# Designs tried in a protein design run: peptides against a protein of PDB entry 3OIQ. Part 123

Target 1, 212 residues: chain A of PDB entry 3OIQ
Amino acid sequence: KNRIFVSSSKDFEGYPSKAIVPVQFVALLTSIHLTETKCLLGFSNFERRGDQSQEDQYLIKLKFKDRGSERLARITISLLCQYFDIELPDLDSDSGASPTVILRDIHLERLCFSSCKALYVSKHGNYTLFLEDIKPLDLVSVISTISTKSTNSSKHSSSELISECDLNNSLVDIFNNLIEMNRDEKNRFKFVKLIHYDIELKKFVQDQQKVL

## One batch from the design tools (peptide; made by RFdiffusion4, then SolubleMPNN)

Design b1_p23_8_s3 (from b1_p23_8, 10 letters changed)
Fold by OpenDDE base, seed 5:
Structure b1_p23_8_s3 (fold): chain B 212 residues (1-212), chain A 23 residues (1-23)
Amino acid sequence: as target 1 above (212 residues)
Amino acid sequence: SFSIKVPKELLEEAVKDFFEESK
C-alpha cells in the first residue's frame, strides 16, 4: 500500500473504522510517556483546535511484550533523546522495575522536529498509531529548507514517497503556528525561552513574522 | 541525518495484539 502523508491529525477522523494504513507526518515532539508495557510519543503541529490543548495531537505507540522488546524500545527513545539533547532519567536502574518516564511540554524548551512513519490501525472506530520509523530533523536544516524553497532532490533512493513539497508545507505550517503562539500572551510557548534560541532562529522568526 | 526504525517483528506483533484485545 502507498504511504499517505498526513498534514493534520484530523485526517484520521475520516479514516476507515477497520484498516491498516501506512502514514507519514512531520511534527514537533511534545511528550514522552514510557511505562512498563509501552512508550507513547506525543507529537503536534500546533494546528488550532479551538480552546483544546494543542499538544499530543499525534500519539505514537511502541508496545513491549518482553524484556528484549522493551530494551529495543528504550534504546530507540534514548537515541531520539540523545539527538535532541533531551535529558532522560537514567534508564539503567539495576532494580528489575523499569522506570516510568514522563516528559511533557518538550516544545517549550526544544523544537524537536520529527518525520514519523507510522501504521494507522483501527477497529470499531477506535485507532492507534504504531511507530515504524522516526527521523529527527535538525533545526538548522529545517530553517534552511524553509528559507531556500529549493527542492534539492538529493538522489537518495526513490523510496521516500513523500513529496518534498508536503514536508516543506508542513514545516512552514508548524512555524506559522508557533509564531501565532508566540504572539499570544496567554500561550506558554515563547521562542526566547527555547534553550537553543540563537541568532539564526531569531532572524528566521523575525523574517517569517513579516510575512504573516 | 539518521532514522530509527522499529523492528518489523515488534510492529507485526503489536498490530496482531491490537486486533486480538477486542474479542
Scores: peptide ipSAE 0.588, ipTM 0.931, DockQ to the pose 0.808
Fold by OpenDDE base, seed 2:
Structure b1_p23_8_s3 (fold): chain B 212 residues (1-212), chain A 23 residues (1-23)
Amino acid sequence: as target 1 above (212 residues)
Amino acid sequence: SFSIKVPKELLEEAVKDFFEESK
């Protein structure tokens, strides 16, 4: 089955009530919930959904089956957090209680752009997204990709062609949504509050704000 | 490019369990 690019988490409302569908999306990491039995990764494109919370539009699940799978999930989260410079509470605290980690509103401090491959799995009208692959995206690379309007379709191997256009369009949409949130005085999101707010990001945001 | 992949076996089991828990 071909992998489907998902531009909105609302697309899942139209998906079959009993299916397994490989999907891919690009979004910002918004939350991490690590428990004894699972990890949930929250992602958002910050699409306007009326008065609904814009966080955790995509809930991606890592299920634990045993101590080995739990360890792999913990390593996965640690690697992701290391890439984004997210401080995790010490997971190694010798207190024999499996440390529950809850991080929320990650996007208020860090723009953690991520390309996710997941399995949409549904039964009886309920669905779960299981993580297959996560690729963290560097912010400088995201900014450069949007700015250059990369018409350079380098003709590399046809089999994983989720359109470079779909990725780029989603990245633009996310930035546009963030710009709108930044303009809203009631919204907690502000670019100037990002830990990694630099001259490059400032300039990029200022230039994008002139087009919107 | 850096990516983190979930082992196929873990994913297959998680999918199987999802269908079993929903019986």
Scores: peptide ipSAE 0.589, ipTM 0.932, DockQ to the pose 0.844
Fold by OpenDDE base, seed 1:
Structure b1_p23_8_s3 (fold): chain B 212 residues (1-212), chain A 23 residues (1-23)
Amino acid sequence: as target 1 above (212 residues)
Amino acid sequence: SFSIKVPKELLEEAVKDFFEESK
């Protein structure tokens, strides 16, 4: 089955009540919830959904069955957090209590762009997204990709089933949504509060704000 | 850039369980 690019988590409302569909999306990491039985990764593109919280629009599940699957999930989380410079409680603590990690509102401090591959799995009208692959995206690379209007279809990336257009459009949409959130005085998101807020990001945001 | 890939076997198991837990 071909992988479907998902631009909105609302797309899942139209999906079959009993299906297995490989999907891919681009979003910001918003939350991490690690427990003894599962890991949940929250992602958002900050699409407007009325007065509801725009965080955790995509909930990606890593299920544990055994120590092997738990270890893999912990490694996955550690690697992701290392990439984004997210401080986690020490997961290696020999304290026989599996440390519960709850991080929320990650996007308020760091823009953690991620390309996610997941399985949409549904039964009885309920669905779950199981993680297949996560690719963290470098912010400088994201900014450059949007800025260059990548007309350079390098014919060599044809193995990624996502059109470069779908990826770029989603990245632009996320930034536009963040700009709108930054303009809203009621919204907690502010670019100037990001830990990694620099002159490059400032300039990029200022240039994008002129187009909106 | 690197990617973190979930092993196929673990994914297949998670999918199987999802269908079993909902019986």
Scores: peptide ipSAE 0.589, ipTM 0.932, DockQ to the pose 0.822
Fold by OpenDDE base, seed 4:
Structure b1_p23_8_s3 (fold): chain B 212 residues (1-212), chain A 23 residues (1-23)
Amino acid sequence: as target 1 above (212 residues)
Amino acid sequence: SFSIKVPKELLEEAVKDFFEESK
């Protein structure tokens, strides 16, 4: 089956009640929940969904079966956190209890753009997203990608099943949603509160705010 | 480009279990 690009986690409401579908999406990492039995990575594009939480719109599961799978999940988390400069105080604890890590609201401090490949797996109307691949995206690269789209509709026939357009559209949508959140005085998200808020991000946000 | 891949074997096993747990 071809991999489907998912622009909204609402797309899963129309998915078959019994299926295995390879999917891909781009979103911000919002949460990490590591327990003894599983890791959940929460992602969001901050799409407005009425009264639904904008957090954890995509819950990506790493299931543990043994010490090997647990170790893999821990390595995965460590590598992601290292890439995004997320501090994980509890991973190095020599205490023989498997450390539980709960990080929430990551997007309030860091914009952790991620391209995720996952398996949508459903049975009896319930689904789970299993992680296949995660690619962290550099914020400078995200900004550059959005900024360059405005000029070149050059038909790059890249044989990638997912159009560069879909990725770019989703990145734009995420930024637009963040700009709306930033404008809302009731919303906790503010660009100026990001640890990595720099002149480049400031300029980009200011330029996008003029168009919205 | 940096990416973290889940081994296919672990993914296949996780999918299998999902279908078994929901019986």
Scores: peptide ipSAE 0.587, ipTM 0.932, DockQ to the pose 0.846

Design b1_p23_8_s4 (from b1_p23_8, 9 letters changed)
Fold by OpenDDE base, seed 3:
Structure b1_p23_8_s4 (fold): chain B 212 residues (1-212), chain A 23 residues (1-23)
Amino acid sequence: as target 1 above (212 residues)
Amino acid sequence: SFSIKVPKELLEEAIKDFFEESK
């Protein structure tokens, strides 16, 4: 089955009530919830959904059954957090209780752009997204990708099955949504509060704000 | 490019459970 690129988590409302569908999306990491039995990764593109929370629009599940699966999920989270410079509580505590990790509102401190491959699995109208693959995206690379495609059709054939247009459109939409959130005085998100807020990001945001 | 891939076996098992728990 071909993998479907998803631009909105609302697209799942139209999906079959009993299916397995390979999907792919790009979003910001917003939460990590690690327990003894599962990990949930929350992602958002911050699409406006009326009065609903814009956080965790995509809930990606890693389920554990054994120590091997748990270890793999912990390694996955550790590698992701290491890439984004997210501080995790020490997972290696000798206390035989697997530490519960709850991180929320990650996007308020760091823009953690991620390309996710998942399986949409539904039964009786309810669905779960199971993680297949996660690719963290570097912010400088995201900014450069958005900035360069407005000017140069350089055919870098990235062998990735995503239309390069769908990826770029989603990245632009995320930034536009963040700009709207930044303009809203009631919204907690502010670019200037990001730990990695620099002159490059500042300039990029200022230039994007002139087009909106 | 850096990516983290979930083993297929874990995914197949998680899918199987999802269909069993919802009976």
Scores: peptide ipSAE 0.557, ipTM 0.926, DockQ to the pose 0.837
Fold by OpenDDE base, seed 4:
Structure b1_p23_8_s4 (fold): chain B 212 residues (1-212), chain A 23 residues (1-23)
Amino acid sequence: as target 1 above (212 residues)
Amino acid sequence: SFSIKVPKELLEEAIKDFFEESK
């Protein structure tokens, strides 16, 4: 089956009640919830959904069955956090209780763009997204990708089923949503509060704000 | 490009469990 690019987590409302569908999306990492039995990675594109929470629109599950799968999930989280420079509480605490890690509102401090491949798995109208692959995206690369899109509608027939256009559109949409959040005085999100807020991001945001 | 892949075996097992869970 071809992998489907998902631009909105609302797309899943129209998905079959009993299916396995390979999907891909791009979103910001918003939360990490590691327990003894599972890891949940929360992602969002911050699309407006009425009164629904804008965080954790995509809940990606890593299920544990044994110590081996738990260790793998912990390594996965550690690698992801290392890439984004996210401080994790020491997972190696010698207290024989599997340390629970709960990080929330990651997007308030760091823009953790991620391209996720997952399996949509549904039964009886409920679904779960199982992680297949996560590719962290560098913010400089995201900014450059958005900035270069303005000129080359060149028909690069790259045989990748997910158009470079879909990825770029989703990245633009995320930034536009963040700009709207930044303009809202009631919203906690502010670009200037990001730990990695630099001259490049500042300039990019200023340029995008003129178009919106 | 850096990516983190979940082993297919673990994914298949997680899917199997999801279908076996009688909820």
Scores: peptide ipSAE 0.557, ipTM 0.925, DockQ to the pose 0.860
Fold by OpenDDE base, seed 2:
Structure b1_p23_8_s4 (fold): chain B 212 residues (1-212), chain A 23 residues (1-23)
Amino acid sequence: as target 1 above (212 residues)
Amino acid sequence: SFSIKVPKELLEEAIKDFFEESK
C-alpha cells in the first residue's frame, strides 16, 4: 500500500472505520506523555480549528508490551529529546516506579519540526496512530528548504512517492500558522520566547511576515 | 539523515492488541 501524505489531522475523519493505512505528516512536537504502558507523542501543524486547542492534533502512540519494548521506547524518546535539547526529568531515578513524564506546550520553548511515518489503525469508528518512523528536522534546514524552494521549481527527484512539494508546503503552512499565532496578542506562542531564537530565525520570520 | 525507527515486531504486536482490546 502506498504511504499517504497527510496535510491535516482532519483527513482522518474521512478515513475507513476499519483499516490499516500507512501515513506520513510533518508537524511540530507539542507534547510527550510517557507512562508505564505507553508513550504518547503530541504533534500539531497549528491549523485553525475554531476555538479548539491547536495542541496535540496528531496523537502518536508507542505501546509497550514488556520491559524490553518499554526500554526501546524510552531510548527512542531520549534520542528525540536529545536531538531537540529537551530536558526530560531524570528517567534514571532509582525509585523502582517507572517515572511518568508529562511535557506539554513544547512548541512555546522549542520548534521541534518532525517528519513522522505512522500507521493509521481503525476499528469501530475509533482510530490510533502508531509510530513507525520519526525524523527530527533541524530548524536551519527547514528555513533553508523553505527559502530555496520559493525560487527553484526545477529538480524532479523522482524516487519518493511523497512529493517533496507536500513536505515543503506543510512546512510553509506551519510557519504561516506560527506567524499568525505570534501576531495574536491572546496567543501564548511568541517567537521571541523560543530558547533557540536567533538572528537567522528572526530574519526569516520578518521576511515571511512581509509576504503574509 | 538521522531517523528513529520503531521495530516492526513491536508495531505488529501493538496493532494486534488494538484489535483485540476492541472486542
Scores: peptide ipSAE 0.558, ipTM 0.926, DockQ to the pose 0.835
Fold by OpenDDE base, seed 5:
Structure b1_p23_8_s4 (fold): chain B 212 residues (1-212), chain A 23 residues (1-23)
Amino acid sequence: as target 1 above (212 residues)
Amino acid sequence: SFSIKVPKELLEEAIKDFFEESK
């Protein structure tokens, strides 16, 4: 089945009320909510939706039923957090109570660009996005990709059916939205408050601000 | 760059549960 690239979480409003649809999107990680029964990963592209919160536009679910499946979910989250240098509470607590982890507003401190493959699963108009695969994206690589406009089709196998253009366009849109948020005095997001704010990111933002 | 793949078993079980939930 062909995987659909999703540029907006509003696309799901037009999706079938009973379906399983493979999807892919790129967004910033905004939240992690780990409980005893599931993990929810929040993502956003910060698309303007009027006065609605721009947080957690994509809610991606990892569900587990037993200790084995929980461990696999926790390892998945730990690997993601390790990549982004996100501090998690120690998940290895020998205390038979699985620790609850709630991280919010991750984008205020770190730009965690992620390419997500998920299953859209719907029943009776309600849907859930189940995680299949997550690829964390390095910020330097994201900046380089946007700046060079390089269609460098690295010879990775022809199975990634999603156009490099769709990914690049979505990355540009995210940065444009972040620039608008940075200009808004009411918005909490500021590039200069990012832990990893450096000369390269500063220059890139300044150059993009001249185009907007 | 690497990707983190969710085990198929977890995904299949989660989908099954979603359809069995009587909501």
Scores: peptide ipSAE 0.556, ipTM 0.925, DockQ to the pose 0.842

## One batch from the design tools (peptide; made by RFdiffusion4, then SolubleMPNN)

Design b1_p24_1_s1 (from b1_p24_1, 10 letters changed)
Fold by OpenDDE base, seed 3:
Structure b1_p24_1_s1 (fold): chain B 212 residues (1-212), chain A 24 residues (1-24)
Amino acid sequence: as target 1 above (212 residues)
Amino acid sequence: DLKKFGEEILKEDEVESLEELRAL
């Protein structure tokens, strides 16, 4: 079965009530939930959904049922947090209790762009997304990718079966949504509050704001 | 492979609604 690129978490409302569908999307990491019994990652593209929270539009479950899956989940969280410079409480506490990690609103401090592969699994009208693979994206690389599409430079990067167009459209949509949130005085998101807010990001946002 | 993995998930893991997952 071909992997489906998902541009909106609303697409799942049209999916079969009993299916297994490989999907892929690009979004910002918004939350991490690691307890003794569950591991969840929240992602969002900040698509406007009326009065609904714009956070955790994609809730991704990591398999967490046996020692092997739990270990894989903890390693995945550790590597993801290391890549994005997210401070985790020391997972190596000598207390034998697996530390609980609950992080929310990650996007308010860091833009953690991620390309996610997941399995859409539905039963009885409900669905859960299970993580298959995650690729963290570098912000400088994201900015460069969006900026180069404006200049008609056909460099065939021949390495992923997803339309390079779908990825780039989703990245543009995320930035446009963040710009709208930044303009809204009621929204907590502000680019100037990001820990990694630099001259390059500032210039990019200013240039995108002129097109919107 | 992915179909088999998804069928294993359906046996071992409960499919939870987004509302149930957000209530955690």
Scores: peptide ipSAE 0.272, ipTM 0.857, DockQ to the pose 0.777
Fold by OpenDDE base, seed 1:
Structure b1_p24_1_s1 (fold): chain B 212 residues (1-212), chain A 24 residues (1-24)
Amino acid sequence: as target 1 above (212 residues)
Amino acid sequence: DLKKFGEEILKEDEVESLEELRAL
């Protein structure tokens, strides 16, 4: 079955009540929930949903049923946090207790762009997204990709192409949503509060604001 | 096989609602 690119988490409301559908999306990492029994990643594109929270629009479950899956989940979290310079609490508790990590509002400090492959799994009208693969995206690369509007459809072979256009459109939409949040005085998100806020990001945001 | 993986998930993991997932 072809993987479906998802531009909105609302698309899942139209999905079958009993299905297994491979999906892919791009979003910002917003939360990490790792307990003794569960591992979740929250993502958002900050799509406006009326009065609904813009947080955790994509809740992605990692398989966490045995020591092997738990280890894989912990390694995945560690690698993501290393890539994004997210400080994890010292997991070296001499107490032998499984480290608990609960991070929220990650996007307030760091823009953690991620390309996610997941399985939409539905049963009895409910659905859960299970992580299949995750690719962290470098912010400089994201800015470059949006700025260049690569008309270079490099003709890479037709079978795995989530169109470079779908990815780019979603990245643009995320930045537009962040610009709107930054303009809203009630919104906690501000670009100037990002730990990695630099001259390049400042210039990019200023240039995008002129197009909106 | 993603289908097999999804079928294993359906046997081993409960499909939780978004509301149940957000309450954590």
Scores: peptide ipSAE 0.272, ipTM 0.857, DockQ to the pose 0.783
Fold by OpenDDE base, seed 2:
Structure b1_p24_1_s1 (fold): chain B 212 residues (1-212), chain A 24 residues (1-24)
Amino acid sequence: as target 1 above (212 residues)
Amino acid sequence: DLKKFGEEILKEDEVESLEELRAL
């Protein structure tokens, strides 16, 4: 089955019950939940959903059932946090208890763009997204990709090509949503509060704001 | 095989509602 690119987490409301569907999306990392029993990653594209929280529009479960899967989940979280310069609360506590990590609102401090591959798994009218693969995206690379309307149709005819256009459109949509949130005085999100807010990001936001 | 992986997940992991996942 071909992998489906998902532009909205609302698409899952139309998905079949009792199915396994490989999906891919791009979104911002918004939360990390690591306990003794579960590992979850929250993502959002900040699509407007009325008065509902725009956080955690995609909740992705990591497999967390045995010591091997738990170890893989912890390594995945560690590597993501290292890549995005996310400070984890002291995992080095000499207490042999696996530290609980609950981070929320990550997008208020850091724009953690991520390309996610997941399995949509549904049963009994519910669904869960299970992480298959995650690629963190560099913000400079995201900005350059949006700024260069690069019609670089690299003719790599592999039958797994999620359109570079779908990825780019979703990245643009995310930035547009963030610009709208930044303009809203009631919204907690502000570009100037990002730890990595620099001249490049400032210029990019200013240029995008002229198009909106 | 992603189907096999999904079938293994269905056996090992519970499918939880978004509400149950957000209540954590």
Scores: peptide ipSAE 0.273, ipTM 0.857, DockQ to the pose 0.764
Fold by OpenDDE base, seed 5:
Structure b1_p24_1_s1 (fold): chain B 212 residues (1-212), chain A 24 residues (1-24)
Amino acid sequence: as target 1 above (212 residues)
Amino acid sequence: DLKKFGEEILKEDEVESLEELRAL
């Protein structure tokens, strides 16, 4: 069965009330929630939703029911945080208590682009997305990908090229949404407040702002 | 594999509403 690329978390409102659907999306990591009983990752593409919070538009559950799944979830979070240079409290407390991690508003300090594979599972009109795979994306690679694609619109219809087109369109949409948030005086998001704000990102944002 | 995993989740009542997930 083909994996469905999802461009908006609103697409799930049209999904069947009882289904199991493999999905893929790209978004920014916005939150991490690790407790004794639950592990969640929040993501957003910052699509405009009126007065609703633009954070946590995609809530992804990691399986967290046994020592094996808990260990996998903790390793996944540790590796993501290492990749994005996110400081975690020491997960190695000698006290045998599993550390609690609650991080919010990650996008205000770091642009953590992530390609996620998830299983959409619905029951009784509710749905949960379960993490299957996550690929962190390097910001320099994201910027280079958006900048180079303006020249090569060869519609070669391979299923892999469709997925690459969908990925790149979603990356452009995310940056456009971030530019709009940066222009809004009421929005807390500002590119100049990012810890990794450099000359390359500054130039890219200035060039994209001329097209919008 | 993914179908079996989804069927296990459906049996284990791990499906939560978005509202329940956001109330954290």
Scores: peptide ipSAE 0.274, ipTM 0.857, DockQ to the pose 0.861

